Peptides against a protein of PDB entry 3B8E. Designs and how they scored, part 80

Target 1, 230 residues: chain A of PDB entry 3B8E
Amino acid sequence: PFLIFIIANIPLPLGTVTILCIDLGTDMVPAISLAYEQAESDIMKRQPRNPKTDKLVNEQLISMAYGQIGMIQALGGFFTYFVILAENGFLPIHLLGLRVNWDDRWINDVEDSYGQQWTYEQRKIVEFTCHTPFFVTIVVVQWADLVICKTRRNSVFQQGMKNKILIFGLFEETALAAFLSYCPGMGVALRMYPLKPTWWFCAFPYSLLIFVYDEVRKLIIRRRPGGWVE

## One batch from the design tools (peptide; made by RFdiffusion4, then SolubleMPNN)

Design b2_p15_5_s3 (from b2_p15_5, 11 letters changed)
Fold by OpenDDE base, seed 1:
Structure b2_p15_5_s3 (fold): chain B 230 residues (1-230), chain A 15 residues (1-15)
Amino acid sequence: as target 1 above (230 residues)
Amino acid sequence: SRVEEILKKLKELFE
């Protein structure tokens, strides 16, 4: 997210504190959960070359966890970010190059896509309004991503939800998201303003899409082992 | 694997 912030010169979609909350608060337990996840039946049948050093989780699962999840989370977050800003009058194309004026507290007449002028305070409010939904979007996306990362080839329906640590992680993420979204003072402390409950559902279609995508991907892999889709 | 490589590159872009 930060690279896009720099490259596109858009208002900051996700604050540093929020990023830390994601990395330390939401990703830790899921990462641990993946370590304790039951391997696919085909992987479990393979004895590690070195039982002391080799992990049952192969590099492909690691790639999915760190590569795919991170990418999808970012995409989902940015989607929510753009939706919120568009709802507030800032279309995505208008955000390009706007950061300099956006962050200037002495400019109180920044115009949105519809010619409405925004004071610095108003801009910061809408910016910080994006932080919480962005975070929540990541959490909601993680629900799907963590489930799909349980297996490389098998459907999640075949693998099941047997990892209690993963389930606990999902609850922890959700609880943390709720806490950060609704606890008084979070707007000041973490620049995360309260979230309308409807925003929790903003990421759901996206999560469903990635879930379907992954299931289709896995289906293709099962039908064409060693294909380019891997 | 190819998709994963692309996804990795995309992830790096969005970080």
Scores: peptide ipSAE 0.007, ipTM 0.275, DockQ to the pose 0.023; fails the geometry check
Fold by OpenDDE base, seed 4:
Structure b2_p15_5_s3 (fold): chain B 230 residues (1-230), chain A 15 residues (1-15)
Amino acid sequence: as target 1 above (230 residues)
Amino acid sequence: SRVEEILKKLKELFE
């Protein structure tokens, strides 16, 4: 998100706190899951057909899967961001290059896509309104990871342990998201304004997209071992 | 390997 913020010069989609929460929560759970998967595979004393090749293939497949899922998650967050800004009069095209003027406290006449002028304070309210929904969207999209893990070709035991860790992580992230979204004072303290409950559902299409993508990926891998998807 | 690098780069763009 931060790189897109810099490259596209759009208003900041995520606050520093939310970015840290995503980095510490979202990225660590998969890493821990992978670590436990490896540990569990070792415990089960499974003899891979080719230890060197199979390990390499598995690492590549896992890395690609998480990378792709992470991209879809980010897209979900940005979608929510763009929807909120569009509802407030800022169409996505208008946001390109707007960052400099957006962040300038001395410019109080930034125009939206419909010619309405926005003061610095008003713009910051809208910006901070995006932070919480973006974070919540990421959390909701991550729920799809639970389903993906259940359908992976990994052993039932490996999947089971991963699922437990992921489930725990998802509950923690969801609880954190709820806390940050609805606890009084979070708007002032963390620049995360309260979220309408309807925004929790905005991420559902992307959760479905992740699921479909993963199933298609698995299907391709099954039909074409060693294909470009690996 | 190549796909992984591309995906990594793309992931970084969304971070």
Scores: peptide ipSAE 0.000, ipTM 0.240, DockQ to the pose 0.023; fails the geometry check
Fold by OpenDDE base, seed 2:
Structure b2_p15_5_s3 (fold): chain B 230 residues (1-230), chain A 15 residues (1-15)
Amino acid sequence: as target 1 above (230 residues)
Amino acid sequence: SRVEEILKKLKELFE
């Protein structure tokens, strides 16, 4: 999120404290849960690693954990961010390069995509309105992402939901998201304004699409092992 | 693996 913020010069989509909450609170337990995920049958049938050539940690697992999950989370978050700003009059294209004027407290006539002028205070309210749903969206997307990461090749339906630690992680991150979203004082402490419950569902179609896409991907991998789809 | 590499690069842009 920070790189996009700098490169695109858009208003800050996610606060620094919220990022820390994701890294230390939301992502930690899920990451641990993945370590305890039951191995798929294909992994168990693999030959022992060569200690001289093979890395201790599977590069493919690393790629999934730090590449795929993180990308999907970011995409989901930004989707929610752009939806909220668009609903408030700021279309995505208009946000490009707007940060300088957005963050200038002396400019009180920043125009949205429809010519409406926004004061500094109004802009910051809209900005902070994005923080909570961005965070919640990440959590919602993580539900699908964690399930996706249970297996490399097997379908989620084939592997099943046997990891109790994973299930616990899902509940933990959801509880944390609810706490940060609805606990009094979070708006002041973390710049996370209370979230309408409807925003929890904003990411559901997106997460579902990714889930379906991944299942299709895995199906292709099973039919064509070693293909480019991996 | 190729898809994962692309996804990794994309993730880095969003951080």
Scores: peptide ipSAE 0.005, ipTM 0.241, DockQ to the pose 0.024; fails the geometry check
Fold by OpenDDE base, seed 5:
Structure b2_p15_5_s3 (fold): chain B 230 residues (1-230), chain A 15 residues (1-15)
Amino acid sequence: as target 1 above (230 residues)
Amino acid sequence: SRVEEILKKLKELFE
């Protein structure tokens, strides 16, 4: 998110405090949950080949897959960001290069895509209105990510949702998101303004995309063991 | 409470 902010010179889609909430609040419990995941039925049947070369190749492939998932997560967040700004009169094309004027408190006549002028205070309200939905989008996408990470080759439908710690992690993450989104004072304290409940659904297509992506990947691995997708 | 305190301190440092 920060890289796109710099390159495109758009208004900041996600605040620093919100990023910290993601890193410290939502990632720890899932990481612990994965450590207690039960072994896959198919992993136990595989003998190691060449320990040095096979581990290195496998680590590279896993790293690439996680990188792709991370990209999809970011795209989901930005999608939500652009939708909110568009609903408030700022079309995506108009946001390009707008950051400098957007952040200047002395400019109170920044025009949107329809010629409406926005004061600094109004712009900041809209900006902070985007922070919470972006965060919630990441949480919703992380639901899919956590579920798919529990298995390497087996489908989620084959392995099931038996890890109670993982389930607890999902609820904890969701509860934290709800608290940060709706608790009074979060707008002032964390620049996270209250979220309309409908915005929780904005991330669902991207969550589904991650799920489909991983299922297809796993299907390919099952059909072609030792392929480049593994 | 501890998380809130950390977040408050971090806010002061970065925002």
Scores: peptide ipSAE 0.000, ipTM 0.255, DockQ to the pose 0.039

Design b2_p15_5_s4 (from b2_p15_5, 12 letters changed)
Fold by OpenDDE base, seed 4:
Structure b2_p15_5_s4 (fold): chain B 230 residues (1-230), chain A 15 residues (1-15)
Amino acid sequence: as target 1 above (230 residues)
Amino acid sequence: DRVEEILKKLKELLS
C-alpha cells in the first residue's frame, strides 16, 4: 500500500498505525498458528525424489504463490479504498498525482471529480475514513489466506479445520479488527474512524477469489504431480 | 446505533 502511495502519488490508503496493527496484530498470531498445523497427509507420506533440489524448487514455488496471494490481497484493499473515495466524489483517475495537494494543509480548495472543493480537514476525514475499511478488508482477505496456508497440496475440505490455534487466530484477528473499528476513541487515537458493518462484506469477493484460486491450484497439483504450480 | 450516528455526523461534515 505504501509503495503504491508513493508511485501513484495517491492519498495514503492505509496509515502507518494500521500497517503496524496488521503486522503485529493480525499477521503474527496466524503465522504462529501455522507452526502447529497438523502434517499434510500426502506430503508426509511422500518421499522426495531429490531432497536438495526439490526443496529449493518448492521454496521458489511457495514464494511465488504467496506473492500472488499478496497481490490479490492488495487489490482487495485498494478496491475498497477506491470505492470509498468514489462514494465521496473522488474517482480513481482523479486521485493520481493528487497526494501533494491532498496533504498540503494550506490548500483548502482541492477539487473532487465533480468540481466540489474540499478543505484540508474534510480531506483528512475522508482519508481516515478509508483507513478502517482498508484494514478490515485486509483482515477479511487474511481469513482465506490463513485457511489455505494450512496445506500446500490438499484441499481445505480434505485437510479440515483441525488446528484449534489457527481457528483461534481467525477469531482473534476478527476481534481486533472489530475493536479497532468500533471502540470509542479509535478515530482520534489511531485515525481509524468507525466503519459501517456493510463494509466488512466488500472484501468477500476477494477472499473468495483467493480461496478459489488456491483450491484450483491444489487441484491441478493433485492431478499433475510435479507441475510448475506445485 | 452509535456507529451509525458517528457516520451520519461525518457525512454531514462532508456534505
Scores: peptide ipSAE 0.000, ipTM 0.214, DockQ to the pose 0.045
Fold by OpenDDE base, seed 2:
Structure b2_p15_5_s4 (fold): chain B 230 residues (1-230), chain A 15 residues (1-15)
Amino acid sequence: as target 1 above (230 residues)
Amino acid sequence: DRVEEILKKLKELLS
């Protein structure tokens, strides 16, 4: 998110404190929970590992965890960010290069995509309005991401939801998201304004799409081992 | 594997 902020010169989509909350509060427990996931049935049928060629660490799982999860989270967050700004009159294309004027407190006539002028205070309210939904969207997307990352090849329906630690992690991150979103004073302390309940559902279609995509991907992998889709 | 590589690169850009 920060690189996109710099490169595209868009208004800040997610505050630094919120990023820390993601890294330390929401991502840590779920990430640890994945280490305690039940072994895949297909892994148990694998030939013994060759210690000379096979790494102890499953690079594919690492790639999936740090590549796919992070990418999907970021995409989900940015999706919500752009939706919120678009609803407030700022289309994604218009946001490109807008940061300089956006962050200038002396410019009180920044125009949106429809020619409406926005004061500095109004812009900052909209910016801070994006922080909470962005965070919550990440959490909602994590529900799907963590579930799909339980297995590399097996379907979620085949593997099941037996990892109590993972389930606990999902509840913990959800509870934290709710706390940060609705606890009084979070707007001042964390620049996270209260979230309308409707925004919790903003990422659900996206999460579902990713979930379906991953299940299809896994199905293809099972039918064609060693394919490029891995 | 190719998909994961692409996703990794995209994640780096979005970080």
Scores: peptide ipSAE 0.000, ipTM 0.221, DockQ to the pose 0.024; fails the geometry check
Fold by OpenDDE base, seed 3:
Structure b2_p15_5_s4 (fold): chain B 230 residues (1-230), chain A 15 residues (1-15)
Amino acid sequence: as target 1 above (230 residues)
Amino acid sequence: DRVEEILKKLKELLS
C-alpha cells in the first residue's frame, strides 16, 4: 500500500497501525497453522530433496508469494480504496498527485472530481474511512491465500480441510478484523472507522480469483510434473 | 498519538 502511496502521490490508503495489525495479528496464527497441515497424499512418492540443489525456499515459491499472489492481494485492497473514494467524489485519475494538497491542513478547498470543495477535516474523515475496508479486504483475500498455501501440488479438494488449527486461524483473523472494524473507539485509537457490512463482500471476487488461479496452476503442475509452473 | 505523529512525519518526508 505504501509503495503506491509514494509513487502515485495518492491519499494514504492504509494506515501503519492497520498494517501492524495485519502483520502481528491476522497473519501469525494462520502462518503457524500451516506447520500443522497434513502432508500431501503424494509426498512419499516424490524423490527426496537434494540438499545440494534444492532449497527449502526457492525462487519459485518467493515469486508466487510476493509477486503473483501479493499483487492480486494488493489489487483487491486498492480496488476497495478507489471505490470508496469514488463514492465520495474522488475518481482514481483525480487522486494522482493529490497527496500534497490532501495532507496540507491549511488548504481547505481541495476540489473533488465534481468541483466540490473539501476541508482538511473532511478529507481526513474520508481517508480514514478507507482504512477499515482496505484492511477487511486484505483479511478476506488472506482466507484464499491461506487455503491455497495448504498444498503445493494437490488441489484443496483433494487435500481437504482437516487441519483444525488452520480453521482456528481463519476464525481468529476474521474475529480480529471484526473487532477492529466495529469495536467502539477504534476510529480514534486506530483511525479505523466502522464500515458497512457490505464491504466484507467487496473482496470476494479477488479471493475467488486467487483460488481459481491457484487451482489452475496446481492442475497444470499435476499434468506436467517438473514444468516451469511448479 | 505517537503513531499519528510518525505518520505525519512520514507524510512530510514523502512530500
Scores: peptide ipSAE 0.006, ipTM 0.274, DockQ to the pose 0.021; fails the geometry check
Fold by OpenDDE base, seed 5:
Structure b2_p15_5_s4 (fold): chain B 230 residues (1-230), chain A 15 residues (1-15)
Amino acid sequence: as target 1 above (230 residues)
Amino acid sequence: DRVEEILKKLKELLS
């Protein structure tokens, strides 16, 4: 998100506080919960690791975990961001290069895509209105990320959802997201304004996409062991 | 209560 913010020179889509809430609040408990996941049912059927060819953490695993899935998460967040701004009169094309004028407190006549002028205060309200839905979008996508991380080869349908600590982690991150989104004073304290409940659904297509992507990947691995996708 | 404490600490850190 920050790289796109710099390159496209758009208004800030995700604040520093929200980033910290993701890193420290929503990711910690789920990550710990994975340590308690049961072994895959086929673990004893796998061939022993070849120390000459198989790395403990290979480039393919890193690419999936940090590259591809991370890009889908970012796309989901930016989709929500652009939808909110478009509903407020700022079309995506109009946002390109707008940051300099957007952040200038002395400019009170920034025009939207329809010629409406926005004061600095009004612009900051709509910007902060984007932070909460972006954060919630990340949390909803993280549900899929956490679920797919349960297994490396088996489908989630084969492994099941028996880890009580994992389930607790999903509820904890969701409860935290709801608290930050709807608790009075969060707009002033954290620049996270309340969002309409409908915004929670904006992330669902991307969560589904991640889930389908990983299931297809795992299916390919099961059918073609030692392939380029493994 | 723990969430509120974390939020207070985060606010202090970012202030």
Scores: peptide ipSAE 0.000, ipTM 0.283, DockQ to the pose 0.047

Design b2_p15_6_s1 (from b2_p15_6, 13 letters changed)
Fold by OpenDDE base, seed 3:
Structure b2_p15_6_s1 (fold): chain B 230 residues (1-230), chain A 15 residues (1-15)
Amino acid sequence: as target 1 above (230 residues)
Amino acid sequence: DERVKELLKKLEELL
Protein backbone atom coordinates (compact mmCIF):
# COMPACT_ATOMS: atom_id res chain seq x y z
CA PRO B 1 0.00 0.00 0.00
CA PHE B 2 2.65 2.54 0.97
CA LEU B 3 4.77 1.75 -2.11
CA ILE B 4 1.85 2.51 -4.43
CA PHE B 5 1.17 5.69 -2.44
CA ILE B 6 4.71 6.86 -3.25
CA ILE B 7 5.00 5.58 -6.84
CA ALA B 8 1.57 6.64 -8.10
CA ASN B 9 1.32 9.73 -5.86
CA ILE B 10 -2.20 8.77 -4.77
CA PRO B 11 -3.88 9.63 -1.45
CA LEU B 12 -2.72 7.33 1.38
CA PRO B 13 -4.71 4.07 1.11
CA LEU B 14 -3.67 2.58 4.46
CA GLY B 15 -2.31 4.36 7.52
CA THR B 16 0.90 3.36 9.30
CA VAL B 17 -0.93 2.58 12.55
CA THR B 18 -3.33 0.38 10.60
CA ILE B 19 -0.37 -1.47 9.07
CA LEU B 20 1.00 -1.98 12.58
CA CYS B 21 -2.34 -3.43 13.66
CA ILE B 22 -2.11 -5.94 10.79
CA ASP B 23 1.50 -6.92 11.44
CA LEU B 24 1.31 -7.16 15.24
CA GLY B 25 -2.39 -7.72 15.86
CA THR B 26 -4.25 -9.67 13.22
CA ASP B 27 -1.34 -11.61 11.71
CA MET B 28 0.57 -12.94 14.75
CA VAL B 29 -1.87 -15.35 16.40
CA PRO B 30 -2.96 -16.93 13.10
CA ALA B 31 0.68 -17.39 12.05
CA ILE B 32 1.60 -19.02 15.38
CA SER B 33 -1.41 -21.34 15.05
CA LEU B 34 0.18 -22.98 11.99
CA ALA B 35 2.86 -24.45 14.26
CA TYR B 36 0.14 -26.62 15.81
CA GLU B 37 -1.27 -27.89 12.50
CA GLN B 38 -1.45 -31.66 12.05
CA ALA B 39 1.01 -33.20 9.64
CA GLU B 40 -0.22 -33.99 6.16
CA SER B 41 -1.12 -37.66 5.61
CA ASP B 42 1.71 -38.10 3.09
CA ILE B 43 4.50 -36.36 5.05
CA MET B 44 6.23 -39.66 5.89
CA LYS B 45 6.36 -40.49 2.17
CA ARG B 46 8.49 -37.39 1.49
CA GLN B 47 12.25 -37.50 1.68
CA PRO B 48 13.86 -35.74 4.64
CA ARG B 49 14.99 -32.19 3.93
CA ASN B 50 18.70 -31.87 3.27
CA PRO B 51 19.79 -29.07 5.66
CA LYS B 52 22.79 -28.23 3.44
CA THR B 53 20.85 -27.72 0.19
CA ASP B 54 17.21 -27.24 1.14
CA LYS B 55 16.33 -23.93 2.78
CA LEU B 56 13.31 -23.66 5.08
CA VAL B 57 12.30 -20.58 3.09
CA ASN B 58 12.93 -21.21 -0.59
CA GLU B 59 12.28 -19.17 -3.71
CA GLN B 60 9.06 -21.09 -4.34
CA LEU B 61 7.65 -20.15 -0.93
CA ILE B 62 8.65 -16.51 -1.43
CA SER B 63 7.04 -16.52 -4.88
CA MET B 64 3.83 -17.97 -3.46
CA ALA B 65 3.67 -15.67 -0.43
CA TYR B 66 4.68 -12.36 -1.99
CA GLY B 67 4.39 -12.85 -5.74
CA GLN B 68 1.00 -14.55 -5.96
CA ILE B 69 -1.08 -14.58 -2.77
CA GLY B 70 0.30 -11.29 -1.48
CA MET B 71 -0.41 -9.64 -4.84
CA ILE B 72 -4.03 -10.85 -4.83
CA GLN B 73 -4.38 -9.58 -1.26
CA ALA B 74 -3.02 -6.16 -2.23
CA LEU B 75 -5.34 -6.02 -5.25
CA GLY B 76 -8.30 -6.71 -2.97
CA GLY B 77 -7.32 -3.84 -0.68
CA PHE B 78 -6.77 -1.43 -3.56
CA PHE B 79 -10.05 -2.43 -5.15
CA THR B 80 -11.84 -1.47 -1.94
CA TYR B 81 -9.86 1.79 -1.80
CA PHE B 82 -10.72 2.75 -5.39
CA VAL B 83 -14.40 1.89 -4.92
CA ILE B 84 -14.65 4.14 -1.85
CA LEU B 85 -12.92 7.04 -3.57
CA ALA B 86 -15.03 6.59 -6.70
CA GLU B 87 -18.20 6.67 -4.57
CA ASN B 88 -16.94 9.98 -3.20
CA GLY B 89 -16.32 11.45 -6.66
CA PHE B 90 -12.65 10.50 -7.24
CA LEU B 91 -12.20 8.11 -10.16
CA PRO B 92 -8.98 6.02 -10.19
CA ILE B 93 -7.45 7.92 -13.12
CA HIS B 94 -7.97 11.24 -11.33
CA LEU B 95 -6.07 10.01 -8.26
CA LEU B 96 -2.77 9.65 -10.17
CA GLY B 97 -0.47 12.47 -9.12
CA LEU B 98 -3.11 14.00 -6.82
CA ARG B 99 -1.22 13.36 -3.53
CA VAL B 100 0.76 16.61 -3.55
CA ASN B 101 -2.36 18.73 -3.76
CA TRP B 102 -4.33 16.30 -1.59
CA ASP B 103 -1.92 16.61 1.34
CA ASP B 104 -1.52 20.40 1.05
CA ARG B 105 -3.57 21.97 3.82
CA TRP B 106 -3.50 25.36 2.09
CA ILE B 107 -5.30 24.05 -1.02
CA ASN B 108 -9.02 23.94 -0.27
CA ASP B 109 -10.33 23.69 -3.83
CA VAL B 110 -9.06 20.29 -5.04
CA GLU B 111 -11.48 19.17 -7.71
CA ASP B 112 -12.86 15.65 -7.99
CA SER B 113 -13.67 13.87 -11.26
CA TYR B 114 -16.97 15.77 -11.47
CA GLY B 115 -15.62 19.26 -10.77
CA GLN B 116 -16.69 19.36 -7.11
CA GLN B 117 -14.23 21.20 -4.89
CA TRP B 118 -12.98 19.55 -1.70
CA THR B 119 -11.51 21.28 1.33
CA TYR B 120 -8.49 19.83 3.12
CA GLU B 121 -10.66 18.61 5.99
CA GLN B 122 -13.13 16.93 3.64
CA ARG B 123 -10.29 15.19 1.78
CA LYS B 124 -8.81 13.87 5.02
CA ILE B 125 -12.19 12.50 6.09
CA VAL B 126 -12.41 10.59 2.79
CA GLU B 127 -8.81 9.37 3.15
CA PHE B 128 -9.41 8.07 6.67
CA THR B 129 -12.68 6.52 5.50
CA CYS B 130 -10.56 4.32 3.20
CA HIS B 131 -8.25 3.03 5.97
CA THR B 132 -10.75 0.86 7.84
CA PRO B 133 -12.30 -0.89 4.81
CA PHE B 134 -8.82 -1.53 3.40
CA PHE B 135 -7.80 -3.08 6.73
CA VAL B 136 -10.95 -5.21 6.91
CA THR B 137 -10.35 -6.37 3.34
CA ILE B 138 -6.89 -7.55 4.35
CA VAL B 139 -8.31 -9.46 7.33
CA VAL B 140 -11.00 -11.18 5.24
CA VAL B 141 -8.39 -12.20 2.66
CA GLN B 142 -6.15 -13.43 5.51
CA TRP B 143 -8.87 -15.96 6.41
CA ALA B 144 -8.35 -17.67 3.09
CA ASP B 145 -4.58 -17.28 3.27
CA LEU B 146 -4.41 -18.91 6.70
CA VAL B 147 -6.67 -21.79 5.65
CA ILE B 148 -4.68 -22.53 2.48
CA CYS B 149 -1.40 -22.43 4.43
CA LYS B 150 -2.53 -25.45 6.50
CA THR B 151 -1.19 -27.77 3.82
CA ARG B 152 1.32 -27.73 0.97
CA ARG B 153 -0.15 -30.57 -1.06
CA ASN B 154 -3.35 -31.96 0.45
CA SER B 155 -6.67 -30.21 -0.06
CA VAL B 156 -8.14 -28.42 2.95
CA PHE B 157 -11.08 -30.80 2.55
CA GLN B 158 -8.70 -33.74 3.03
CA GLN B 159 -6.87 -32.15 5.96
CA GLY B 160 -9.97 -30.79 7.70
CA MET B 161 -10.28 -28.01 10.29
CA LYS B 162 -9.16 -29.86 13.41
CA ASN B 163 -6.63 -27.28 14.64
CA LYS B 164 -8.50 -25.50 17.44
CA ILE B 165 -5.73 -22.91 17.80
CA LEU B 166 -6.09 -21.96 14.13
CA ILE B 167 -9.85 -21.61 14.57
CA PHE B 168 -9.21 -19.44 17.62
CA GLY B 169 -6.79 -17.33 15.55
CA LEU B 170 -9.47 -16.72 12.91
CA PHE B 171 -11.90 -15.56 15.60
CA GLU B 172 -9.24 -13.42 17.30
CA GLU B 173 -8.24 -11.55 14.13
CA THR B 174 -11.91 -11.03 13.23
CA ALA B 175 -12.76 -9.78 16.72
CA LEU B 176 -9.77 -7.42 16.67
CA ALA B 177 -10.79 -6.14 13.23
CA ALA B 178 -14.33 -5.53 14.48
CA PHE B 179 -13.02 -3.79 17.61
CA LEU B 180 -10.72 -1.48 15.64
CA SER B 181 -13.48 -0.75 13.11
CA TYR B 182 -16.37 0.00 15.47
CA CYS B 183 -15.00 0.94 18.90
CA PRO B 184 -15.70 4.60 19.73
CA GLY B 185 -12.63 6.81 19.49
CA MET B 186 -10.77 4.68 16.91
CA GLY B 187 -11.30 7.40 14.30
CA VAL B 188 -9.34 9.85 16.43
CA ALA B 189 -6.82 7.41 17.92
CA LEU B 190 -6.00 5.30 14.84
CA ARG B 191 -7.51 7.35 12.00
CA MET B 192 -9.81 4.39 11.39
CA TYR B 193 -13.30 5.68 10.80
CA PRO B 194 -16.24 3.29 11.20
CA LEU B 195 -17.24 1.36 8.09
CA LYS B 196 -20.59 0.21 6.83
CA PRO B 197 -21.05 -3.54 7.40
CA THR B 198 -21.39 -3.99 3.62
CA TRP B 199 -17.64 -3.37 3.21
CA TRP B 200 -16.90 -6.71 4.89
CA PHE B 201 -18.49 -8.43 1.91
CA CYS B 202 -16.40 -6.47 -0.61
CA ALA B 203 -13.40 -8.69 0.19
CA PHE B 204 -15.20 -12.04 -0.14
CA PRO B 205 -14.60 -12.46 -3.90
CA TYR B 206 -10.86 -12.08 -3.33
CA SER B 207 -10.87 -14.50 -0.40
CA LEU B 208 -12.74 -17.01 -2.57
CA LEU B 209 -10.34 -16.40 -5.46
CA ILE B 210 -7.31 -17.19 -3.28
CA PHE B 211 -8.98 -20.31 -1.90
CA VAL B 212 -9.98 -21.63 -5.33
CA TYR B 213 -6.59 -20.76 -6.81
CA ASP B 214 -4.72 -22.66 -4.11
CA GLU B 215 -7.03 -25.69 -4.22
CA VAL B 216 -6.52 -25.89 -7.99
CA ARG B 217 -2.76 -25.54 -7.51
CA LYS B 218 -2.74 -28.34 -4.93
CA LEU B 219 -4.86 -30.51 -7.21
CA ILE B 220 -2.33 -30.05 -10.02
CA ILE B 221 0.54 -30.91 -7.63
CA ARG B 222 -1.24 -34.12 -6.55
CA ARG B 223 -1.86 -35.16 -10.16
CA ARG B 224 1.60 -34.19 -11.42
CA PRO B 225 4.15 -34.67 -8.62
CA GLY B 226 7.46 -32.88 -9.26
CA GLY B 227 5.92 -30.51 -11.79
CA TRP B 228 6.80 -26.82 -12.26
CA VAL B 229 3.77 -25.81 -10.15
CA GLU B 230 5.30 -27.28 -6.97
CA ASP A 1 -7.02 8.21 27.15
CA GLU A 2 -5.32 11.41 26.00
CA ARG A 3 -1.89 10.03 26.90
CA VAL A 4 -2.58 6.89 24.87
CA LYS A 5 -3.63 9.04 21.92
CA GLU A 6 -0.47 11.10 22.19
CA LEU A 7 1.68 7.98 22.37
CA LEU A 8 -0.07 6.50 19.35
CA LYS A 9 0.43 9.75 17.47
CA LYS A 10 4.13 9.74 18.32
CA LEU A 11 4.41 6.12 17.20
CA GLU A 12 2.67 7.01 13.97
CA GLU A 13 5.16 9.81 13.37
CA LEU A 14 8.07 7.42 13.94
CA LEU A 15 6.79 4.76 11.62
Scores: peptide ipSAE 0.009, ipTM 0.363, DockQ to the pose 0.029
Fold by OpenDDE base, seed 2:
Structure b2_p15_6_s1 (fold): chain B 230 residues (1-230), chain A 15 residues (1-15)
Amino acid sequence: as target 1 above (230 residues)
Amino acid sequence: DERVKELLKKLEELL
């Protein structure tokens, strides 16, 4: 998000406080919960890793975590961001290079894509309105990310949802996201304005995409062990 | 403050 903010000079899609809420709030309990996941049924049938060649964290795992899955997650957030701004008159193409004028408090006549002029205060309200649904989108996508991280090779349907701590983590991050989104005073304290509950569903296609992608990946790994997809 | 509240209400209706 921050790289796109700099490169494209768009209005800030995700606030600093919101980023901290992701890193320290919603991500911690889910990450810890993975330590309590049951071992895959086939783990004892695998050959021991070669300590010279087989890294604990290999390039393929990094590529998936930060490349493919991370990109899908970011796309979900940006999709929500662009939808909200478009509904408020700012089409994605019009946002390119707009940041300088957007952040200038002395410019009160910034035009949207339809020629409507926006004051600084109006623009900041729209910006802060984007922070909450972007955050919620990340949390919804993280549901799929956490679930797919349960196993390396087995399908989630084969492994099942037996880890009660992971289930608790999913509820905890969701409850925290709801609290931060709807608790009175969060707009003042965290610059997170409330959103309609319908915006939670905006991320579901991306969450489903991650889930389907990983299940297909794992299916390929099971059919062709030692392939480039592992 | 009233204008901000009105704008927030309008945004909530649009979102």
Scores: peptide ipSAE 0.011, ipTM 0.421, DockQ to the pose 0.086
Fold by OpenDDE base, seed 1:
Structure b2_p15_6_s1 (fold): chain B 230 residues (1-230), chain A 15 residues (1-15)
Amino acid sequence: as target 1 above (230 residues)
Amino acid sequence: DERVKELLKKLEELL
């Protein structure tokens, strides 16, 4: 998000504090929960990696995490961001280069795509209105990320949802997202304004996309062991 | 609220 903010010079889609809430709040318990996941049925049938030749983190894993899943996650967030701004009169094309004027406190006549003038305060309200749904979008996508991380090869349907700690993690991150989204004072404290409940659904297509993508990936791995997709 | 804003601003400046 921040890279696009810099490159495209758009209004800030996700605040730093909100990012910290993701990294420290929503990701921690889910990540820990994976330590309690049941082993894949075939894990003991796999040869151990060669510690001299096989990196624990390889280019394929980095590509999967950042280049694929992370990209889909970011796209989900940006989709939500652009939808919210468009609903408030700012079409995506109009946002390009707008940041400088957007962030200027002395400019109170920034026009939207329809010629409506926006005060600094109004612009900041709509900006902060984007932060919460972006955050929620990340959390909803993280549901899929967490679920797909249960296994490397087996389908989630084969592995099942037996890890109660993972289920608790999903609940915790969702509860935290709801708390941060709807608790009074969060707009002031975290610049996270309340969102319409419908905004939670904006992430669902991307969450589903990640899930389907990973299931297809795992299916390919199962059918073609040793392929480039592993 | 102002104190929280200041703390958040400081945090943002450190990041």
Scores: peptide ipSAE 0.000, ipTM 0.335, DockQ to the pose 0.025
Fold by OpenDDE base, seed 4:
Structure b2_p15_6_s1 (fold): chain B 230 residues (1-230), chain A 15 residues (1-15)
Amino acid sequence: as target 1 above (230 residues)
Amino acid sequence: DERVKELLKKLEELL
């Protein structure tokens, strides 16, 4: 999010406080829960990794985490961001290069895509209105990410949802997201304004996309061991 | 919607 904010010079899609809430709040318990996941049914039949040659983190894992799944997550967040701004009169094309004028408190006549002028205060309200739905979108996409991370090769349908700690983690991150989004005073304390419940559904297509993508990937790995997708 | 409006109003007062 921050890289695109700089490169495209768009209004800030996700605030620093909101990023901290993701990294320290919603991601921590789910990530720890993966340590308690049951081994894949075939793991004991696999040859042990060579600790001298095989890195725990390799280019393929980085490519999957940041290059594939992370990109889909980012696209989900940005989709929500662009929809909210479009509903407030700012079409995506108009946001390009707008950051400088957007963040200038002395400019009170920034025009939207329809020629409406926005004061600095009005612009900041709209910006902070984007932060909460972007955050919630990331959390909803993280549900799929957490579920797909349960296994490296087996389908989620083969592995099942037996890890109670992981299930608890999904509920915890959702409850935390709801708390941060709807608790009175969060708008002032965290600059996270409450969102309409409908915004939770904006991320569902991306969560489904991640899930389907990973299941297809795992299916290919099972059918063609030693492929580039592994 | 009313809570959103109230929070927006509080924000307008702080800005």
Scores: peptide ipSAE 0.000, ipTM 0.342, DockQ to the pose 0.035; fails the geometry check

